# Designs tried in a protein design run: peptides against a protein of PDB entry 5H65. Part 22

Target 1, 294 residues: chain A of PDB entry 5H65
Amino acid sequence: QYLERTPLCAILKQKAPQQYRIRAKLRSYKPRRLFQSVKLHCPKCHLLQEVPHEGDLDIIFQDGATKTPDVKLQNTSLYDSKIWTTKNQKGRKVAVHFVKNNGILPLSNECLLLIEGGTLSEICKLSNKFNSVIPVRSGHEDLELLDLSAPFLIQGTIHHYGCKQCSSLRSIQNLNSLVDKTSWIPSSVAEALGIVPLQYVFVMTFTLDDGTGVLEAYLMDSDKFFQIPASEVLMDDDLQKSVDMIMDMFCPPGIKIDAYPWLECFIKSYNVTNGTDNQICYQIFDTTVAEDVI

## One batch from the design tools (peptide; aimed at target 1 K30 P31 M204)

Design b1_p27_1_s2 (made by RFdiffusion4, then SolubleMPNN; from b1_p27_1, 16 letters changed)
Fold by OpenDDE base, seed 5:
Structure b1_p27_1_s2 (fold): chain B 294 residues (1-294), chain A 27 residues (1-27)
Amino acid sequence: as target 1 above (294 residues)
Amino acid sequence: SMEEKELAEDKAALERFEKDWQAYVNK
């Protein structure tokens, strides 16, 4: 996309909606803490949600662990089941269902586990050893996804979440519709289970200054702006450092703004009405900072 | 503290973002 560069002072007096190309310095940004900027976004209803904390997941899985797996739902054509009883007081039943591909158990690195009654710790341990994990519960006629407040799919350190509002959950047997029962692509799993997957996004507010004016612009981006996936950044120290380095480059601490590098980006304006107040907001779009640094 | 101040500012910014975004997408 190409637009003529427009100074901020000119933009600030124009009506919305419009698209602009700008060249400005990043005076400041918020939030300053990267983990606070990572959110979940629904592509259908556009709701923004917090990424659940470990404590939130602990509660969900603890509650799930109070329920006993239904023996009638074990060992189907889709999966083989193994049951454990914990050694603690009030020994709980934990079921692990190994999903088969055409009746054959795949290799561990290709295997999907359905976990019933597991704690977060146990689930995480298994997800580190096996390709994919789905937390489930015993429904009336089939296994079902445990809770959309928890990941519907865990692959290594990546947690995949679904939208509660837009999803119409289907039972686990719908995984039979997947031709490939080895790769377990999140979007395919979501589709099979009637889940609208949430998208990890960076959410930030940039204060931009080009010397003619100051403008606040919102960033909501999954992987384009930093060329780093928001879905991976929370669990990867190197990626976090990379983002921090980028932000420090544009907005170096202890340095005057006159020495800041120029950032080229695209912004779009739009009207927002909050009660009786009308305002124009701005959002960064179609921008990659690595390519737009001057 | 300075840290508390920054945290408060960060939260406020996020709240404003979400408010404005939701207002836009629901328009």
Scores: peptide ipSAE 0.584, ipTM 0.939, DockQ to the pose 0.783
OpenDDE base, seeds 1, 2, 3, 4: peptide ipSAE 0.579, 0.579, 0.578, 0.579; ipTM 0.938, 0.938, 0.938, 0.938

Design b1_p27_1_s3 (made by RFdiffusion4, then SolubleMPNN; from b1_p27_1, 16 letters changed)
Fold by OpenDDE base, seed 5:
Structure b1_p27_1_s3 (fold): chain B 294 residues (1-294), chain A 27 residues (1-27)
Amino acid sequence: as target 1 above (294 residues)
Amino acid sequence: SAEAEELAEDQEALARFEKEWQAYVSK
């Protein structure tokens, strides 16, 4: 989209909501560490959530591992089941259900595994070897998703999460509705299971200065701003370095702001009420830094 | 430490945004 460039001093005097195109220098930003900026956002209720840490997942899967797989739910038309008992940890039972495509087991790179009773370490090992993994538990009539606090789908190093507030979980047999049981597209899996998938987003606060005024704007973006998916950045050192390089370019350490590059971006204003106080906030939108660097 | 303080300040900034954002989307 196209908007005429507006100086910050003019924007600061106007009522919200409005959209602007600006040209400003990034005086500073927060958080300074990338891992703090990556969040999960619900597209339906718009809640922001932290990406669960390994420790959080350990607890969830440890709890799940205390439950014994129900033999009655093994080996259905949808999946073939294999169960084993660990030698350690008082003989913990683990079940792996291999989802079939039209009654046939697919290749490992196309196979969806339903894991019941696995630890985080075991699940991660399997997700690295096989295409897709869903942590599950034995329900009353069918396998069910283990916990929305954990990933509903793990593909390699990518963890897909769902919104607890907006999701209405359905049993695993609803995966039968998927025509393609090889690609296991996260959105399709989510839809089948009644999950509203959360979106990985970069969340940052930018202090912008164009010489006429200073404005604080928020960034909440999944993959457009950096041209790097927020969903992948935490597990990829090269992507992390790329983001860091971009931020260092706009905010070079030890350099005066006069030498900073200009950032062109779109911002939108909106009204916020904090108790009795009404304020105008600004959010960056529809902006790619690679295209808007001058 | 200085690093710990920086981390705390950054978290506070994000918390402020989240609060403001939630207020906006909830109206």
Scores: peptide ipSAE 0.380, ipTM 0.862, DockQ to the pose 0.857
OpenDDE base, seeds 1, 2, 3, 4: peptide ipSAE 0.204, 0.354, 0.358, 0.346; ipTM 0.654, 0.848, 0.852, 0.844

Design b1_p27_1_s4 (made by RFdiffusion4, then SolubleMPNN; from b1_p27_1, 16 letters changed)
Fold by OpenDDE base, seed 4:
Structure b1_p27_1_s4 (fold): chain B 294 residues (1-294), chain A 27 residues (1-27)
Amino acid sequence: as target 1 above (294 residues)
Amino acid sequence: DEEERELEEDRAALERFEKDWQAYYNK
């Protein structure tokens, strides 16, 4: 898609919707804290929501941990079950279900664990040692996903979330539909369980200035803009540093804007009505900063 | 406090973003 470069002053005078190619300096951006910019987005209903905090997850998993695993649901054709009793005063029961591939238990690095009754700490420890973890609970006739407010799948340090509004949860036995029970692709797991997966996105407001005008443009991007996945950045210090480095490159602190590098990007305009006020908003799209430094 | 002010501005920016985003898709 070829677009001629348009000055911001001209864009600001035009009606929406339109697409533009621009060359501008990043005067400023918000939020400045990276963790504030990472959100969850539903591609179907377009809901934006916060990434759950540890405190939120603690509550969910603590509640789940009060429920005793149903013995009748242990050891199926899909999984082998192991039960632990904690040494605390409550004697909490924890069930770990090891999902089998064609009746055979895979190695730990390819294994999916279904965790029933685990705390956040316990689940996180297991997720670091095994390929995949799904928090579950005992349903009436089958294991079920514990709660969509918690991750439906944990792989290492990556938490995969589903949309409560768009998902229609199915029982764990639906994982049988997966031919490959070793890779555990998040989208495949989600599909099997009736989950609409949420997307991690960077959400930022850029103030762009090309000398002819100033324009605020929204950034909502999962992995293209920085060439860094938003899904991984929260738990990876190196990735965080990389994002910060990129932002500092375009918006270096302590120097005048005249010394800022030029950013080439695409923006699209669209109409928004908030109450009685109609305004034009702008969003960055199809832009990778590493290639757009002039 | 400058840091607190910055955090407030960050929050406000996010709120504006969310508001505009929802307004567009709830149309």
Scores: peptide ipSAE 0.615, ipTM 0.947, DockQ to the pose 0.793
OpenDDE base, seeds 1, 2, 3, 5: peptide ipSAE 0.612, 0.615, 0.610, 0.611; ipTM 0.947, 0.947, 0.947, 0.947

Design b1_p27_2 (made by RFdiffusion4)
Pose (drawn by RFdiffusion4):
Structure b1_p27_2 (pose): chain A 289 residues (1-273, 279-294), chain P 27 residues (1-27)
Amino acid sequence: QYLERTPLCAILKQKAPQQYRIRAKLRSYKPRRLFQSVKLHCPKCHLLQEVPHEGDLDIIFQDGATKTPDVKLQNTSLYDSKIWTTKNQKGRKVAVHFVKNNGILPLSNECLLLIEGGTLSEICKLSNKFNSVIPVRSGHEDLELLDLSAPFLIQGTIHHYGCKQCSSLRSIQNLNSLVDKTSWIPSSVAEALGIVPLQYVFVMTFTLDDGTGVLEAYLMDSDKFFQIPASEVLMDDDLQKSVDMIMDMFCPPGIKIDAYPWLECFIKSYNVTQICYQIFDTTVAEDVI
Amino acid sequence: SEEEEALEKAEENLELKAKKEEEETEN
């Protein structure tokens, strides 16, 4: 009834901060390599970070495999422990600690594992069969998180990361403070270990063109715009194909802008200290499937 | 190189904006 759209030339003449409903074509976008759009964002210090690569994580887990699990830290009231020996793996030993709920191991889909000396591949397989996995190492007096460079919790396809700057790391026995040992809410796990969780976000720069003007608008969101979780997309081939197709739909390579579909959205202007723009309250996924 | 510089600049802007929104909320 009162749906009206503001041309871009009118927006460029106005001061910030304001909000606009617009319709424009996506002339171009960054990143050209879409996997680089997935960033980690700390809600406490507002720092953006790259997600560690497989090679980075392999280095951490292989380095963890050189350390011997400490027998003194095995079989507590919090967890049962089991050590597996290996052959032709530089004498590697793998310790899996099964976390108990009131002295009883829960069902595998509710059971959290702590693992010393495991590979990324093994941890991912364990994450399918069990509730979740925390990479750990034998500290002086207790099990401790392997490294904040690696995920503090792998749950399903989500690798949860914590902020190195904002976190004050606590040892594993502090998991006793969790209300139960079956739900394993990632924010609750992070709080018990003194970790400030990082948030996954898609970060992209859109160049919008409606024929009256041109404008750069940022995309920064976790799951609204694509209806695809940023927290899951790097570990899910289907979700990656969906992002590829949506961006190919709005901005196909090689063909002209005349043939592109229109992008209906809101944008908000703001002062940085120049005026910048950002997409908000917008989803392309509700009308596109 | 130009694409990377543009993405770095966008990130810096977004960080500054988020810090400013937090200060406004506290007030």
Fold by OpenDDE base, seed 5:
Structure b1_p27_2 (fold): chain B 294 residues (1-294), chain A 27 residues (1-27)
Amino acid sequence: as target 1 above (294 residues)
Amino acid sequence: SEEEEALEKAEENLELKAKKEEEETEN
């Protein structure tokens, strides 16, 4: 929908909710560090979560590695199992289950691995080679997802997370419901396992100034604003540099705001109640910065 | 490393099974 440009001074006087097109300078933004701006968002409960750090994952996988794989759950119609015993770590057992497609083992690039008892390092190495990996544990009757605090699916360097609050986990045999057992689409895997997938999002607060007024606007966006997926940026130095370059372009350090480029964006106003106080807040939406740079 | 050995064994297992399945489908 075409919106006429509205000056910030006019917006600041209006009641919410409304939508606006604005042209403003990015006076400042928070957080300044990219890794702090990337969060996980649940589309169902709308909670924001931190992306787990390697240290958090190490703890989860170390705990999982203390459990011995159940021999009764090996070699089903869904998967073929192989067990290794470590030499150096008191004989820790690691099980790798190779998921079959209609009883046939796929090629390595199409094969889903279920890993039981692996460390983060081992899991990452396997993921880099076999593309798709699910960390699992032995349940009572079937393999189960290890922990929703860890990725439910690792594809190369991409970690897919699920919402602990909204997910109702189902056992690994529910992967049988997938018609295609080669592509391992994260959403399909999540659906089969009863997982509500979390979305990677950029979360930032922009201070916008058009010379008529100053407004703070919230940004929550997955891939549109920067035209860079939030899901990939943490694992790709070039993508990180690109985001940093974009932010430096709009908000250059050590330069006066008068020399800043104009940012065109859409914002929506909304009411927030904090006790007895009613506040109007603003959110950036349907905005692509890269289109304004070209 | 133990991890490299595990990877090699995993790859070998997949390749061996894929070859057997190809042979069974060609027969």
Scores: peptide ipSAE 0.032, ipTM 0.614, DockQ to the pose 0.011
OpenDDE base, seeds 1, 2, 3, 4: peptide ipSAE 0.020, 0.019, 0.026, 0.029; ipTM 0.319, 0.316, 0.470, 0.639; seeds 1, 4 fail the geometry check

Design b1_p27_2_s1 (made by RFdiffusion4, then SolubleMPNN; from b1_p27_2, 14 letters changed)
Fold by OpenDDE base, seed 1:
Structure b1_p27_2_s1 (fold): chain B 294 residues (1-294), chain A 27 residues (1-27)
Amino acid sequence: as target 1 above (294 residues)
Amino acid sequence: SEEQKHMEEAEKQLETLLKKEAEEKKQ
């Protein structure tokens, strides 16, 4: 939909909700660090969560590695199992379950691994060789997802997380319900296991100034604004550099705002009630800035 | 590293299983 440009001074006088097209300079933004701007968002409960750090995952997998794989749960119709005993770390047991497609083991690029007792390093290495990896543990009657605080699915360098509040976990045998056991679509895996998948999002606050007025606008976006997926940026140095370059372009350090480039974007206003006070807030939507970097 | 060994072992096991299945299908 085409909207005429509206100056910020006019917008600041109007009631919400409204949609606007604006041209403004990015005076400042928060947070300044890219890693702080990447969050996990639940599409159902709308809770924003921090992306777990490597150290957090290490703890989870270390705890998981203290549990011995149950021999009774090995080699089912769904998967073939192999077990290793580490030479170090007091003889830690590691079980890898190779998920079969209609009773046939697929090639590595189509194979889902269920890993029990693996370290983060081992899981990451395996995820680079196989299609997908799910960290699991031995339940009472079946393998189960290890922990929703860790990824429920790892594909290459992408870690897929689930919402603890909205998910009702089901056992691993529910993967049998998947018709396609080669592509391992994250949403399909999540559905089979009763997981509500979280979405990676960039979360930022922009201070916009067009010379007529100043307003703060909220940005929550997965892949449109930067044309860079929030799900991949944390694991790719080149993508990180690209985002940093974009932000430095719009908000260059050490120079006056008069020299800043103009940012064209869409914003919507909305009402927020804080007790007795009604405040108008603004959110950026349907905006791509990456085209200006090329 | 132990991690590298696990990866290599996993790959080898997968290859072995695939070969076995292929042989079973021929019989």
Scores: peptide ipSAE 0.042, ipTM 0.683, DockQ to the pose 0.011
OpenDDE base, seeds 2, 3, 4, 5: peptide ipSAE 0.030, 0.031, 0.034, 0.030; ipTM 0.639, 0.647, 0.669, 0.645

Design b1_p27_2_s2 (made by RFdiffusion4, then SolubleMPNN; from b1_p27_2, 14 letters changed)
Fold by OpenDDE base, seed 4:
Structure b1_p27_2_s2 (fold): chain B 294 residues (1-294), chain A 27 residues (1-27)
Amino acid sequence: as target 1 above (294 residues)
Amino acid sequence: DEEQKHMEEAEKNLEKLLKKEKEEELK
C-alpha cells in the first residue's frame, strides 16, 4: 500500500483508527534485552505467552521420563520402535519411534522421531541429528503428544509450540493423513494432531520522534521487520547479533538523537479503553527496516 | 538397512548422553 508521509504532530491530533506512513527516529525502545522481546502468540485467541524456559521443559520431560512406554503401542504401520534402558536413573526406559513413509524409513535427516521418556538433553541431541522430533507419551490406545506446555515439534534448534486453549489434540496415528512423511512441515503436523500452532513474535515498544512530535508505537512481528524469524533468534547467536546490530544502528548508544538515522515505517492507530479512560495507541505494521533507512 | 542405521545412530547418541560423554556439546 501507499500512504503519504504524515508528521507525528499531525498524527497525534487525529482520531483513531487510521493508518499512516511516517519518517521518524527511534529515540528508544523496550525491552532492551532481545530475549525479553520474543513471545509466543496464538493466531486464534491472540494470547501472548512467554517462551518456556529450559528449566520448565526439564521438569516436563523429567516427569514424562518417569512413565514406562506401553509395549502394545510399539511397531505399528506408521513407525518402527526401539527401546533403551538406562543403567542409572532406576532403569529409565527411552523409546524412539521412527516414522515411516509408506512403510519405508526415510533418510535420517528426513525421518520424524517420536520420543517417549526422553530428557530435554536427549531430545535436543536427537533433534540435532534427525532434525524432526515429537515428544510423546503412551496414551490409552495410541501414542499421543506429551504436553502442550512443551514443544509439539522440535526441528533442529527450533521449538514449535501449540496453544493449550485452542488446540484439540488428536492421537499420533493421525499423522497417517500426511501424504508426505519426509518434510514434516510444522503447520501440517499441527493440523494433523489438532494443534493450533503458536507464532514466535518480536514484541517491542518504540518511542518515535520526528522532531515535530513523539509517540510510542507497538511492534508485534514474526519475521518482516528484521527480516529475521523470531522462531530462530533465541537459538542462534548470529541472528541475535544481527538484531542487536540493527537496533544499535537505529538507536546507537552514547550518541545524540540528532545523529540517528531516519526510520520509515507504517503505523496504525487504534482506540484502547481502560475504565473511563480512552486513549489512542499505535502499532507498527508492514515494515521492513533493512530497506527503510534514510 | 535404513532401520538398522537409524537405530544405531539413535543408540549412539543416547549412549553418549547416558555415559555423560561430550556433555559440553549439549550446551
Scores: peptide ipSAE 0.090, ipTM 0.742, DockQ to the pose 0.011
OpenDDE base, seeds 1, 2, 3, 5: peptide ipSAE 0.029, 0.032, 0.036, 0.026; ipTM 0.586, 0.659, 0.679, 0.574

Design b1_p27_2_s3 (made by RFdiffusion4, then SolubleMPNN; from b1_p27_2, 14 letters changed)
Fold by OpenDDE base, seed 3:
Structure b1_p27_2_s3 (fold): chain B 294 residues (1-294), chain A 27 residues (1-27)
Amino acid sequence: as target 1 above (294 residues)
Amino acid sequence: SSEEEHMREAEENLEKLLKQQKELEEQ
């Protein structure tokens, strides 16, 4: 992948597609807020979507909590079930199903919980105590995933989402296909349940200037550019601060661009058709920002 | 048994959460 450095003025004159190595200053970027730059990307259909906000999840789980767990679906060969009735005026029922490995209940740190009727707060707290949590509902013949608008799997503070367009959901008993019912690898869980997992990505537009020209480059990256996983950044204040610090380093506020550090990166050009108009766009790829900007 | 302890822990945690949630709803 060796490429000679090319000035932006030369790149702007060339047809796409091509790959370039550049050295440029980050004049500006958008969006300015980190939480606005984190999206969910489907590796299959390539659609981008917003990460659901806490308020969105609250509504989904609140709606799910209005449904009563089906007693007939409790205590199967796959899981042992416990049910609680809330003491509030509504008398909400919450079912927790503990998934067994070959008929034996794993240790808490290896156990998958299926939660039916839980609130976001309850689910999140349980996910901090147990290895993995799946929010579920009672289907006709089996437990089913609650909603693809909510996480299909929660592990600690990590919320795993699935693509509504590409997924063909299967019932919970399909987890029986997993030989190892202790590790609960997200991709394996997704496969068993017919889910195409979404990927967390940073999505930004960089305005790059090397003094010879200016171009906009699109960044879509999961963990390479910042060396910080997009999947973890929303739930970790320290990681958020780190990303903000990196961006402030490359594009310091209140400072003239002449004093900005140089960013070395790879960009690729590609064609975008808007009706009869052909536009050349640029995307950053295979780039890691240096810890110390020189 | 270890299983019983595991279930008890889960129950205790869930009950605590439900209690907290109720208190929030009543405010």
Scores: peptide ipSAE 0.036, ipTM 0.675, DockQ to the pose 0.010
OpenDDE base, seeds 1, 2, 4, 5: peptide ipSAE 0.029, 0.031, 0.030, 0.031; ipTM 0.634, 0.661, 0.665, 0.662; seed 1 fails the geometry check

Design b1_p27_2_s4 (made by RFdiffusion4, then SolubleMPNN; from b1_p27_2, 12 letters changed)
Fold by OpenDDE base, seed 4:
Structure b1_p27_2_s4 (fold): chain B 294 residues (1-294), chain A 27 residues (1-27)
Amino acid sequence: as target 1 above (294 residues)
Amino acid sequence: SEEEKHMEEAEKNLETLLKKEAEEKAK
């Protein structure tokens, strides 16, 4: 799309909805902490929610570990099973189910694990050695996803979450519908299990100033703005540093705004009604920050 | 740790399963 550049002073006088191309300086932004800006967004119900913390996951997996794996559900045509018993006082049972492809066990880097009774630490370690891990529990007739409050799929350091509101969970045997049981595409896994996957998004508020006016613009973006996936940033120190560097570039601390680089972006205005009050808000869209600044 | 043992055992189990499958196919 092509739009002529419009000064902020002109935008501030116009009715919504409209789309604009702007050139402005990033006076400030919130939240300042990166981990506070990463949220989960449902593409269907549009709910925004927090990414679960390790402490929350620990509780979920601890609760899951209180249940004993059902012997009747072990070693099916879909998976081969192995069970360990811990030597702690609780005697925790840990079951790992290795998903097969057409009856053949794939290589570790292609293998999906279903885990019962595993801790967060154990699951994370396994996810670094195998293609993917799904936390599961023994249901009445089949293995089932443990809890949508926890990841339904873990690939390396990436935790994939599902929407509790929009998902209608199906049992693990529905993975049989997948022709290729080696790549484990998250969307395919989600579809097979009746899960509506949540999308990681950066959520920020930018205060933009072009010298003619000042406005606040909302940013909700998954991977375009920073050219960094929101899904990976929380677990990757290098990606976190990169985002911080980008933000510091546009909004350098301890420097006057006159020395700030110019940010070119697209914004759209929209109306928000609060009782009798009508407010015009702005959202950044279809924007990628460039390394070369003018 | 128990966690490390679980990870190692999982890897060993995978290797064992693959070997067993190969042996069965060779019969």
Scores: peptide ipSAE 0.047, ipTM 0.692, DockQ to the pose 0.011
OpenDDE base, seeds 1, 2, 3, 5: peptide ipSAE 0.046, 0.026, 0.028, 0.024; ipTM 0.699, 0.607, 0.611, 0.584

## One batch from the design tools (peptide; aimed at target 1 K82 F98 P106)

Design b1_p28_1 (made by RFdiffusion4)
Pose (drawn by RFdiffusion4):
Structure b1_p28_1 (pose): chain A 289 residues (1-273, 279-294), chain P 28 residues (1-28)
Amino acid sequence: QYLERTPLCAILKQKAPQQYRIRAKLRSYKPRRLFQSVKLHCPKCHLLQEVPHEGDLDIIFQDGATKTPDVKLQNTSLYDSKIWTTKNQKGRKVAVHFVKNNGILPLSNECLLLIEGGTLSEICKLSNKFNSVIPVRSGHEDLELLDLSAPFLIQGTIHHYGCKQCSSLRSIQNLNSLVDKTSWIPSSVAEALGIVPLQYVFVMTFTLDDGTGVLEAYLMDSDKFFQIPASEVLMDDDLQKSVDMIMDMFCPPGIKIDAYPWLECFIKSYNVTQICYQIFDTTVAEDVI
Amino acid sequence: SVGPEITNADELVDEVLEEFEKRRNEQL
């Protein structure tokens, strides 16, 4: 009834901060390599960070495999422990600690594992069969998180990361403080270990064109715009194909802008200290499937 | 706490599942 759209030339003449409903074509976008759009964002210090690569994680887990699990830290009231020996793996030993709920191991889909000396591949397989996995190492008096460069929790396809600057790391026995040992809420796991969780976000720069003007608008969200979770997309081939198709739909490579579909959205202007723009309250996924 | 020897990830997963079921049944 009262759906009206503001031309871009009118927006460029106005001061910030304001909000606009617009319709424009996506002339171009960055990043050209879409996997680079997935960033980690700390809600406490507002820093943006790259997600560690497989090679980065492999280095951490292989380095963890050189250390011997300490027998003194095995079989507590918090967890049962099991050590597996290996062959042709530089004498590696793998320790898996099954976390108990009131002195009883829960079902596998409710059971959290702590693992010393495991590979990324093994941890990912364990995450399918069990609730979740925390990479750990034998500290002086207790099990401790392997490294904040690696995920503090792998749950399903989500690799949860913590902020190195804002976190004050606590040892594993502090998991006793969790209300139960079956739900394993990632924010609750992070609080018990003194970790400030990072948030996954899609970060992209859109160049919008409606024929009256041109404008650069940022995309920064976790799951609204694509209806695809940023927290899952790097570990899910289907979700990656969906992002590829949506961006190919709005901005197909090689063909002209005349043939592109329109992008209906809101944008908010703001002062940085020049005026910048950002997409908000917008989803392309409700009308596109 | 020492278990059998293993060579790959599938073996580890199978052994972890079996050991978990054994211990959970004993505790119940």
Fold by OpenDDE base, seed 3:
Structure b1_p28_1 (fold): chain B 294 residues (1-294), chain A 28 residues (1-28)
Amino acid sequence: as target 1 above (294 residues)
Amino acid sequence: SVGPEITNADELVDEVLEEFEKRRNEQL
C-alpha cells in the first residue's frame, strides 16, 4: 500500500497503531557501539538476549571440560570417535566425533564435528577446517548438546544460538533424521535437535527530527536496514566498518544537524502499557538505507 | 581410540585432521 509522507508533528498527535512514511534526519542513536546493538532474538517468544562474549563462552567450555567423555558413547553408526588428552590443564580429555553420511565420512567441508571437552579456541579452529562443529557432552545414553548458553552450531565464523525458553532439546542421535548429512543447514540441525534458533538482530533507538518534531523510533532488523546480516557483522571487520560508515553518514559527528542527510523510512506506532501509564512507541520497519543521500 | 597427548589448540587441530584423513582413506 502506498503511504504518503507524514510530518512528525502530525504523527505525534495521532493514536496508535498506525503506519507512516517519514522523511527525517537522524539526530542521534543509541547504543553508539555496534557490538552493543547486536542482539539475539527469539522469533517464538520474542525475548532479546545478549550475544555471549568470548569470556562467557570460555567459562562454559571450561565447565564442560570438567566432565570426562563417556567411552561407551563413542563410535556409533552416526559418528566415529577419538579421544585426546591434554598434557597440561589437569589432563583434560577431548573427544571428537566425526559425523558420517550414510556410514561414510564425507569431505572435510561437508563434515560435522561433535566435540566434548574442547576449548573455545579449539572449537573455533576446527570450525575453520570442517563444515561445522557442535559442542556436546556425554549424557546418560547419548551425546547431548553441551549448553544452550553456548552455540549449538559453529559454522565458519558464525555462532548459532538457540532459545532456552522455547527449545526442547533432543539427543544427538536425532541428527539421524537428516537425510542430507553434508550441508548441515543450521535450521535443519536445530529442528532435528529440538532447538528454536535465535536470530541476530540490530537493535537501536533512533532519534528522528524532520524540523516539525522529534520522535524516537526503535529499530530491530536482521539484514534489511543496512543490507548487512547482523549474524556476520560481529566477526567481520569490513562489515563493521560498513555499518559504522553508514551511521556516520546519517549522523556525522561534529556537524550540525542542518547538514545531515535525510533518511526516508517507514515507522509504525504501537501502544505500550507500563502499569497505569500508556505510552505510544514507534518502530522502524521495511526500510533499507541506500548509499545515496536523499 | 585414544590419541597422543596434545599441548595446544593447533596441535589438536592437526591431530584431528590427520585422524579424519586416515579414516576417510580406510573407508575407500
Scores: peptide ipSAE 0.687, ipTM 0.961, DockQ to the pose 0.907
OpenDDE base, seeds 1, 2, 4, 5: peptide ipSAE 0.686, 0.686, 0.687, 0.686; ipTM 0.961, 0.961, 0.961, 0.961

